Peptides against a protein of PDB entry 4XPM. Designs and how they scored, part 14

Target 1, 160 residues: chain A of PDB entry 4XPM
Amino acid sequence: VMLHSKNVKGFLENTLKPYDLHSVDFKTSSLQSSMIITATNGGILSYATSNNDVPKNSINEINSVNNLKMMSLLIKDKWSEDENDTEEQHSNSCYPVEIDSFKTKIYTYEMEDLHTCVAQIPNSDLLLLFIAEGSFPYGLLVIKIERAMRELTDLFGYKL
Target 2, 67 residues: chain B of PDB entry 4XPM
Amino acid sequence: DIKGTIAFDTHGNVIESTGVGSQRIEDIGDLSKVTLDAEGFAQVQGDSLLVHLYKRNDITLAVYTSA

## One batch from the design tools (peptide; made by RFdiffusion4, then SolubleMPNN)

Design b2_p23_8_s4 (from b2_p23_8, 13 letters changed)
Fold by OpenDDE base, seed 3:
Structure b2_p23_8_s4 (fold): chain B 160 residues (1-160), chain C 67 residues (1-67), chain A 23 residues (1-23)
Amino acid sequence: as target 1 above (160 residues)
Amino acid sequence: as target 2 above (67 residues)
Amino acid sequence: LSFSEEEKEFLRKLHDEILEEIL
C-alpha cells in the first residue's frame, strides 16, 4: 500500500514545524523546505515550503519553484557522487542507519548558508530532503529526517 | 541551577544547546571521551562549572551547573 | 562526585524530552 500524494504532501508540511524544547529555552526555526525527489534525476514528486505567501503564477512563485528544483538537482548530484565514493561514505557527514532491517544513509550538506539533509528512502528510488537555515543544528536535523523516514514505510521499496 | 545544556550525537554534531552550553560547543570533543558509569552517567568539574553527563541511545546530554 | 537518584531521574527525563519533541 502506497501513501497517496495528498497524504504525503500533508506529512511533509507537518515536518516543517519548528523544534521546541519546553523544559529549556531552545527553539528552532521552521524548515525552509521538505521534499521527496527521485534519486535518478532529482525530480520533485512532492514538496512543502514554509513560504506560502506567494501568489500563484507570479514571477516570484516561478523563481521560488525554479530555485527549489535547482537545489534538489544539485543535492541529488552530490548524493549520487557520495554513494559511489567509499571515502565520502565514511566521512563525518554520512550517517549509516537501519530502519526495520532496511539499510540507508543520511547525508548532511552545507548549501551556501543553508543546512541540508538528504536520505534515500529504504530500498527505493526516492530521496527525502530537508532544507533548513544555518542555525538549525545538524545533529537535530539528522534525527528529524530519520524519524520522518520511519513514518514513510509505505514508500519503502518504491521503484520508478 | 542549570546554566546551560548541550546535546550531541556520536559524530559530535549538536542536537540542541542552551545558555552557557551554546558558547561551549568546543567542549564536545572532550566530553565525548569521558568514561561513563554502568548507567551512563558522569560528572566532570571544569573551570567554574560542573558538567553532568548522561548518555543513552548514542545521544549525550550535558547539563552545566554551578554546583 | 556522585548523582542522587533525583538527579539521575532529572537527566533521564530531560534526555527523553529531547527525543520526544522531534516530529
Scores: peptide ipSAE 0.728, ipTM 0.952, DockQ to the pose 0.681
Fold by OpenDDE base, seed 4:
Structure b2_p23_8_s4 (fold): chain B 160 residues (1-160), chain C 67 residues (1-67), chain A 23 residues (1-23)
Amino acid sequence: as target 1 above (160 residues)
Amino acid sequence: as target 2 above (67 residues)
Amino acid sequence: LSFSEEEKEFLRKLHDEILEEIL
């Protein structure tokens, strides 16, 4: 399966769906945002957000996009720092994982009242980024982003 | 008669919580230290609740019951 | 304290469901 720009956007939109267990009374909110950004500069290549009812070219839309740009840059900077810090890579906020023989790391970061999770797409210059409400548990967020990365094999090895 | 549940990973981070489990996140520290049998099961009696533990693939599930 | 086979199966199924509901 080939991933085109439209396909990536649609995939990210699908990741926004809330988690719902049927056997027990547990359901999360939708993810606030799901993004693919560059590891070099934190530039947004593709993104999806909840509550997409904002009119196009409106001030509210511009503000929301600018907020995402700011968060992506901040998270990229923190990720870059941690990738060069051995102690941070051994904290409870870092999950070393292996997908299809490729090694990568998942990081959890608290940003104000939000729970975020970021991971480098294997062997690529891209980061996958999830932003959720503070009630979204980190353990679930980590598993969610790992499963999402497994569906992005077309982006493995992508270099800018 | 389930009173609640907690699921957590090897880092002690919550995956899900329900019922009384949502109010007992602090139990994760102690539950993570419990010795499991060869199949990954254990039972721990605490106060008025019995905790049923099952761990597989680095995910621990705790189910709280009255007995 | 011991688990019945029914109780074990319940825990296994619930554990499996946790992962199945993700994406």
Scores: peptide ipSAE 0.728, ipTM 0.952, DockQ to the pose 0.679
Fold by OpenDDE base, seed 2:
Structure b2_p23_8_s4 (fold): chain B 160 residues (1-160), chain C 67 residues (1-67), chain A 23 residues (1-23)
Amino acid sequence: as target 1 above (160 residues)
Amino acid sequence: as target 2 above (67 residues)
Amino acid sequence: LSFSEEEKEFLRKLHDEILEEIL
């Protein structure tokens, strides 16, 4: 089964949903952004954002998209550095995970006041990237992105 | 009579926190070192709160109660 | 200090709930 661009977009939009633990008083904000980017150039292939208050084709929308492009590039660069750094791979910000016998890593990065996490889709040239507010706990963010990757098996092994 | 909760992973990162737990994130370091029984449970008496611990699948849940 | 069976079950359920609501 092939994931079409529209299907991926819709999936990313669904990942934006806030986490709500009903039995106790805990609820997160929605993710600010959810993205699939290239591991090579940090180019955005698909993205979803919770910032829907900006009119289409407005200057503010353009600025927001440009900001996402900048963040994606910065995170890709940091990820690339860490993938070539044994020490960083053993830091508390790196989570080795296995999904359906495929190994990958989840990295958490503080971007200004935002909490982000990024993971290479197994055996692919693609990265999944979540951007959340600073109040979004990293442990939850990591689990969230892991669960999301488990739903993106069609992208496993994707090469540019 | 739950006063708060903390859930955290093996890296000590928070998954969720509520009530007094949100103010006791620093407890994670000590809680992660507590020896659990064969079923994954432990109780730790704190200052004025009792901490009920349960760990399964690398996620530790701490529930704070008055007793 | 010991857990009652009710307390254990509560903790198990809450732990399960944490993981169920992720996505």
Scores: peptide ipSAE 0.728, ipTM 0.952, DockQ to the pose 0.671
Fold by OpenDDE base, seed 5:
Structure b2_p23_8_s4 (fold): chain B 160 residues (1-160), chain C 67 residues (1-67), chain A 23 residues (1-23)
Amino acid sequence: as target 1 above (160 residues)
Amino acid sequence: as target 2 above (67 residues)
Amino acid sequence: LSFSEEEKEFLRKLHDEILEEIL
């Protein structure tokens, strides 16, 4: 059963929550953005952002959305290239993962000063994309997106 | 007594870091090569700090102490 | 160099805590 848009949106919003390791002095910032995009065109199906200081329907909001569209497209393009490059798939920036017998890959990409990771939702035409500040560790980001994908089983096998 | 921590994955990417660990990310390369015992533990003496290592499920935890 | 049982338990618990609330 396909997830409704509002359910997906709420899920993505929840992924923005910062990580806090209570026993030691370690706490991250919130994710900057969390998105589900198409693997074919980089079109945004759903997104959440921590930038809530921008007034709704303002010019600044439009600009922020445009930035998300740009980053989505750039990451989709890089992902597409890497999916056709065996060397990139064996780098430390690629994590092969198996979820419920489905194989997928998690890629980490440096985008300007931001840390990003992207993964194809298993057997689907969709990508899950996290964007974080440069202080957000890649190892943690990878675990985070893997855990998130495991909660999106309704999207497994989704084709456009 | 804990001066800092580092946790990292099998790719050498940081999961978390605190204290002196945040300033010793370069140690990951050497720490990843340390031979662990059957339970996944090891200790490594470095400069003035002792590193306590524990690895399980592809995640290595390093805790730095003065002794 | 060796670990006490208390030290081992501390490391195990901290390791477990790392993965507790990722989401």
Scores: peptide ipSAE 0.729, ipTM 0.952, DockQ to the pose 0.682

## One batch from the design tools (peptide; made by RFdiffusion4, then SolubleMPNN)

Design b2_p24_2_s2
Fold by OpenDDE base, seed 2:
Structure b2_p24_2_s2 (fold): chain B 160 residues (1-160), chain C 67 residues (1-67), chain A 24 residues (1-24)
Amino acid sequence: as target 1 above (160 residues)
Amino acid sequence: as target 2 above (67 residues)
Amino acid sequence: LKELHEKILKEIYSEEFPKYQLTY
């Protein structure tokens, strides 16, 4: 089955929206980026970014995409290492979760001054990756990606 | 009367913070160890502020008030 | 306090994501 990146991109764009709480005076920035990447190579299959000020096909866009590629690869590598590290899986940076009887883990990673979280789409070769500013709390970021993951059941079990 | 809030999960990671709570994230370490009553409540006195705790559904809310 | 907690939870989990469909 072929993954249509345009359809995925639309979904990812919807994940970018910030939280704006009214019960307490708290709001976040939008996610900097949201991506579906391969668990094997960290290749970007689809991505969305809140930075819409960069003209398409410009040198600045190319640079930004290259940066995303680098981050994606680094996060994939870290994820792969942690999946083989029992201590890391029991750290505060790892959230075992279950969605409709499918198990996965959400990892949080500090990337320079950015807050990131990544999770394998259950039983798939795909990772969902959120990148946010450092002001975006990790606990909330984890909730966000878990909620998003629940809407990606069609990708559960997806193999490249 | 609320001076600030911190909501945090079972991993000690922040979900939200406001007011003085935003400047007291380091309190989570101690707050997470506080024994809650049967209904999930507790109070902790710290310096000039009183911290009200309530935990439900694996989310702890700390509300800072004067006291 | 309890009420505030409930309100916060409600707001956080009120975020909705449209379901992704692989095929239409």
Scores: peptide ipSAE 0.662, ipTM 0.951, DockQ to the pose 0.736
Fold by OpenDDE base, seed 3:
Structure b2_p24_2_s2 (fold): chain B 160 residues (1-160), chain C 67 residues (1-67), chain A 24 residues (1-24)
Amino acid sequence: as target 1 above (160 residues)
Amino acid sequence: as target 2 above (67 residues)
Amino acid sequence: LKELHEKILKEIYSEEFPKYQLTY
């Protein structure tokens, strides 16, 4: 089975939307980026970004993409380390979750001034990664990625 | 009148914050340690504000009021 | 307070994502 990045991209674009609560006067920004990356190499299979103001093929766009590549590698490395560290798995930065009897963990990581969270798609070689501004609260970010993963059941168990 | 709110999870991470709550994120440490009653409620007096707590489904809501 | 809590939860979890399909 082959993973088609363009099909995934549409899904990732939909994850970018912000929260705008009406019960309380609270709203977030859109996610800066949303990505599916490989757990093995940190390679980006698909990504979406909220800032589309950068001209196509411009130097700024290239730098932006390169930045995403760098972040994905860094986060993958941190994730891999934490998966082999029982203490980190019991920290406040790790959320064990279960979706339809499939278990995974959501990790939150501060990346400079950005808030990120990452989770292995259950039993797969893939990671789902959200990158948000520092104003996006971690608790809500975790809820968002958990909700998103519930719609990725077709990727559960996916192997490269 | 509500002066602000903080909703936070069992890890002490913010879900939402409004009003004075946005300026009192550091309160989560203490609020998370408050013993709730059988229905999930508690009240804590902090400086000039009263904090009303309610926890359900692993989410704690803190509402700040003047009384 | 309880009602407000329920409203917040309802809003948060009302977010919908279109399901990704590996094959069509």
Scores: peptide ipSAE 0.662, ipTM 0.951, DockQ to the pose 0.713
Fold by OpenDDE base, seed 5:
Structure b2_p24_2_s2 (fold): chain B 160 residues (1-160), chain C 67 residues (1-67), chain A 24 residues (1-24)
Amino acid sequence: as target 1 above (160 residues)
Amino acid sequence: as target 2 above (67 residues)
Amino acid sequence: LKELHEKILKEIYSEEFPKYQLTY
């Protein structure tokens, strides 16, 4: 069993879309980035970004990718620490959720004015990671990642 | 006549905010402690604005009005 | 107020994601 990078990336790209409510005058920006990373090393298996204004293979693109790599590693480390800390798991930054009898946790982390949330794909070696601007409210970000996770059932239990 | 709104979850995190609500995110701390009636409603007087609360499905909506 | 709450919920949870399909 292998992951097809194209298919995964396509899914992640679809998660980038913003909310635009009509019942109230509220809308968000697009997610800056959406990634699937390894829980073991924080390595990026696939990613999508809303900032596609950078020419491909440019120095700026490389820098952006490197930044994502750094953030993914830092978030993975923080996630790992929290998974071994009962107190952190009971903080307001942790949302225990259950999807079709599979349990996981959604963590929110502030990363230099960016709003991020990460969740282990249930029983897998993979983490789903959303990175948004600071204007994207955490409560809505959590809802977004939970709903996205529900569409990744084929990855539940996936081991590297 | 709505002046603004705040929707927030059980963790006190914002889901959406509009109008004056966007400038009153700090109110969530107090609003989350308000006792709601059996139907999930409450009303809180805040300075010159009245806050109408409704909670359902773990999401609280606060609507700010002048009266 | 109740109606507005319901509308907000409906909009938030109306977001749909195409299901990811794993290829074996």
Scores: peptide ipSAE 0.662, ipTM 0.951, DockQ to the pose 0.786
Fold by OpenDDE base, seed 1:
Structure b2_p24_2_s2 (fold): chain B 160 residues (1-160), chain C 67 residues (1-67), chain A 24 residues (1-24)
Amino acid sequence: as target 1 above (160 residues)
Amino acid sequence: as target 2 above (67 residues)
Amino acid sequence: LKELHEKILKEIYSEEFPKYQLTY
């Protein structure tokens, strides 16, 4: 089994797209970032960002990557704590979900002015992480990540 | 005339909001406790707005109108 | 109201993601 970083990144890039509802006058921004990280160390396996105007190897890119690394680690730590906390698992910030009989949990976390949500890819060592602006509502963010995760069944059970 | 909307999930988190609904996110706490009829409907009289509620598939839609 | 609810749901869940496939 091989993970192709390019293929994963392509998938993550597709998750960045915003919602634009027409039934009601509501639209979101694109996700700021979408990542697959390790549940163990919070290491970034792949990521996509909505701001692609930053030249590669530029100082701005380095800063953005470093910021993502920091966010990834922080989110992983919170996730790890919550996974060992029954009360947190029953809070409104935790969404138990089932995908094709595989169970996982989606957590929402406020990170400064950003809205984030993270979920363990079922039975895997991987976490899917979305980072959005504060204007992106949590309920919709949860729906988005659940929908995305349904397309990652090939990663279910993936172990590092 | 619809003055705004809020759609929210069973956790009380917003799915979408428009118009006056965007300014009344705090209403979700009370709206989530409203007893719905057998068809999933309810109406709640607010300060100056009437809130129409409909819940299906664990998503509640609140529509704010003047009457 | 019911119709609007259905429309919103339809739009939200119309989002599609290309399936990711592993190389085995």
Scores: peptide ipSAE 0.663, ipTM 0.951, DockQ to the pose 0.771

Design b2_p24_2_s3
Fold by OpenDDE base, seed 2:
Structure b2_p24_2_s3 (fold): chain B 160 residues (1-160), chain C 67 residues (1-67), chain A 24 residues (1-24)
Amino acid sequence: as target 1 above (160 residues)
Amino acid sequence: as target 2 above (67 residues)
Amino acid sequence: LKELHDAILKEIYSEKFPKYKLTY
């Protein structure tokens, strides 16, 4: 399996879209960021952000990317700890799910004033990571990332 | 008349909130402890609002009304 | 109230999430 940066980037950009519940007067904000990172080092393979006002290769973009790198590494570290802790896997921050007979876990993490959600792409060395504002409900964030992963079956079993 | 709603999962995490429910997310801790009837319903009298609870498929909906 | 709950569940589990099947 070969990763095509264009396809992955486009996918992540689409995940940024808000969740609009039409049956009730409720709509989320857009995700702040959406990322695919390595489970081993927390390295960013691809990412998308809602704020695209910064010029490319500018100092502001560099700072933004550096912030994403920091967050991804921290989340990866916490995820790694939880994956090696049975108690944490049974906490209210862990959602075990099954997609096409592949098992994975979705974790919710509070990061400063942000709501984050991360899940290992089944049987892979990759993590899908959503970062949202505090107004984005964790429950919907979990549902969102589960549904997103169902569209990434080509990455199931991907090894670095 | 519905004043607001909160929907939350078995982990106590919010799925959605509307109206006054958006300002009362902290109620989930207490609401999750309420004993529901055989049909998954309960009513809890609050400070100035009546809370109607309904749980189905591991999702609990709390509806806030004046009466 | 039951109808409202059903409406919420229907919305949450609807097919509104776009399909983003990727080609690798």
Scores: peptide ipSAE 0.077, ipTM 0.581, DockQ to the pose 0.589
Fold by OpenDDE base, seed 1:
Structure b2_p24_2_s3 (fold): chain B 160 residues (1-160), chain C 67 residues (1-67), chain A 24 residues (1-24)
Amino acid sequence: as target 1 above (160 residues)
Amino acid sequence: as target 2 above (67 residues)
Amino acid sequence: LKELHDAILKEIYSEKFPKYKLTY
């Protein structure tokens, strides 16, 4: 069981791109980060960040990765808690969705000044996680992750 | 004569905002309670602006105009 | 207003991501 890391990385990098609405004067920022993490431990399987000019293996890269690890773990823990709480699943922060007859839920979480959303890839042990600036509207963030997940059908049912 | 817009979902979360709408996000709470007609439309007189509401596909668009 | 709503929705929902065949 091995994910093609290059394909996943490339996908996540593309999710970073902002929405640019031409019909109105509105454009989002790029996502700060996009990740696929394990639902079990919150471990990062793959990630992309907007600022990729950091030298590899540098202290700055290490700090960046460590920060992502911290955030992913926190979000995973909250997600796990909500998945075991019926009330939270009916809260204003939970969006039930269905993709090709597969059901999942999208959760929105505020983390400091950041807007985040996470969703379990249907029937899998994987979570898709978006982290954006506070200027990125939650409603659009939810739509973005739902649309992105529709492109990850190959990961539906993926078990660790 | 559009002064701004807000688009929001059934959870009250912002999808997009423009113009004065960007400064009126707090209005969503009240706007979400407005009764819409059979076509998903309503008009609400605000403090100084008229708000036009249109809901379709579970997304509500609020358009702020001077009249 | 309806036209504007539809235009916004069209732009939002029309976004697609590249399709990748993932091996696992």
Scores: peptide ipSAE 0.121, ipTM 0.686, DockQ to the pose 0.793; fails the geometry check
Fold by OpenDDE base, seed 4:
Structure b2_p24_2_s3 (fold): chain B 160 residues (1-160), chain C 67 residues (1-67), chain A 24 residues (1-24)
Amino acid sequence: as target 1 above (160 residues)
Amino acid sequence: as target 2 above (67 residues)
Amino acid sequence: LKELHDAILKEIYSEKFPKYKLTY
């Protein structure tokens, strides 16, 4: 199993798209960010962001990336705590799911005014992390990340 | 265009909030007093926003849209 | 609009209501 950086990047970019209910006139905003990070250190392996107006190598880009690094680390830390806490795994913020007989958990975390959702890619050292504006309901984030993980079967069992 | 939502229970406790709804939690006091129709629906004109109320199974959903 | 409300309650708001707040 190998990580193909370009393919992963393209996948994450595609996850940024709004969630459309279709049945009714309701559509979310785009995700702010979508990331694959390490479960061990919270390091970003790949990411996509909706704010692409910032020139490359600019100070503003650096600041935005640093912000992502900070958020990913905080979420990783909380996720790690929850994975070692039975009560937290049974809280309203934890969604156990099963994908093709592989089990994982989806967690929702409020990061200031942002809505975040994180899940361990089954049996892997990787976490998938979505960051959205406060207008994005947690319930839809959970649905979105579950559906996204179904497309990442190649990463199931990936170890660093 | 939905600007935000608030879902609250019969005790006025916030179950979920999104968008501008997260900044309008104090509206629950007034929203809980609104008379709903037979279908559990109501509309309330607020300050620059229109609030659409719908109650199902003891949960009230307030949807904020542009007036 | 009533259909919209029903759809939102059904699909957006799951049986669980997550609220973990992380401050930084």
Scores: peptide ipSAE 0.164, ipTM 0.525, DockQ to the pose 0.085; fails the geometry check
Fold by OpenDDE base, seed 3:
Structure b2_p24_2_s3 (fold): chain B 160 residues (1-160), chain C 67 residues (1-67), chain A 24 residues (1-24)
Amino acid sequence: as target 1 above (160 residues)
Amino acid sequence: as target 2 above (67 residues)
Amino acid sequence: LKELHDAILKEIYSEKFPKYKLTY
């Protein structure tokens, strides 16, 4: 079975959309970034970013991509540490979830002024990672990533 | 008349906030400790605002009103 | 209050992401 990053990228782009509630007057920004990374090395297999005013092929764009690479590695490292730390797994930053009898954990991490959320795709070598602005509530971010992961069942059990 | 809202999960993390609720995120700590009735409701008198609580599906909604 | 809660819940869970299909 092969993972096609282009197809994944399309999926990730769809996850960037913000919430805009009508029952209450509440809306969020779009996600800054959405990524599939390897659980082993934190390498980016696919990513999507929100549109910004950064010119294409500019130094600023290169720096942005480099920042994503750095963040993915840092978050992978933090995730790995927490997966081996019982105390962290019982903190309010860890959400155990079950999807179609598959179990995984959702972790929230504050990275500077950004709100991030990461979860291992069940039984796989892959992590799903959302990066949002600090104004994006963690509780809602967790719900978002859970709902997204429910649509990635084809990746459950995926091994590199 | 609703002055604001806070919805939060069982971990105390915000799902949404509006109005005065956005300025009272720190209330979640105390609100999460409130004992709800059999139907999932409670009321807590704050400073000048009354907080109406309802919890279902592990999501608590706090609605702030003047009375 | 209950209706508002349920309305919020419905909204945040209403939109379903397109399912990703793996190519073999």
Scores: peptide ipSAE 0.697, ipTM 0.954, DockQ to the pose 0.766

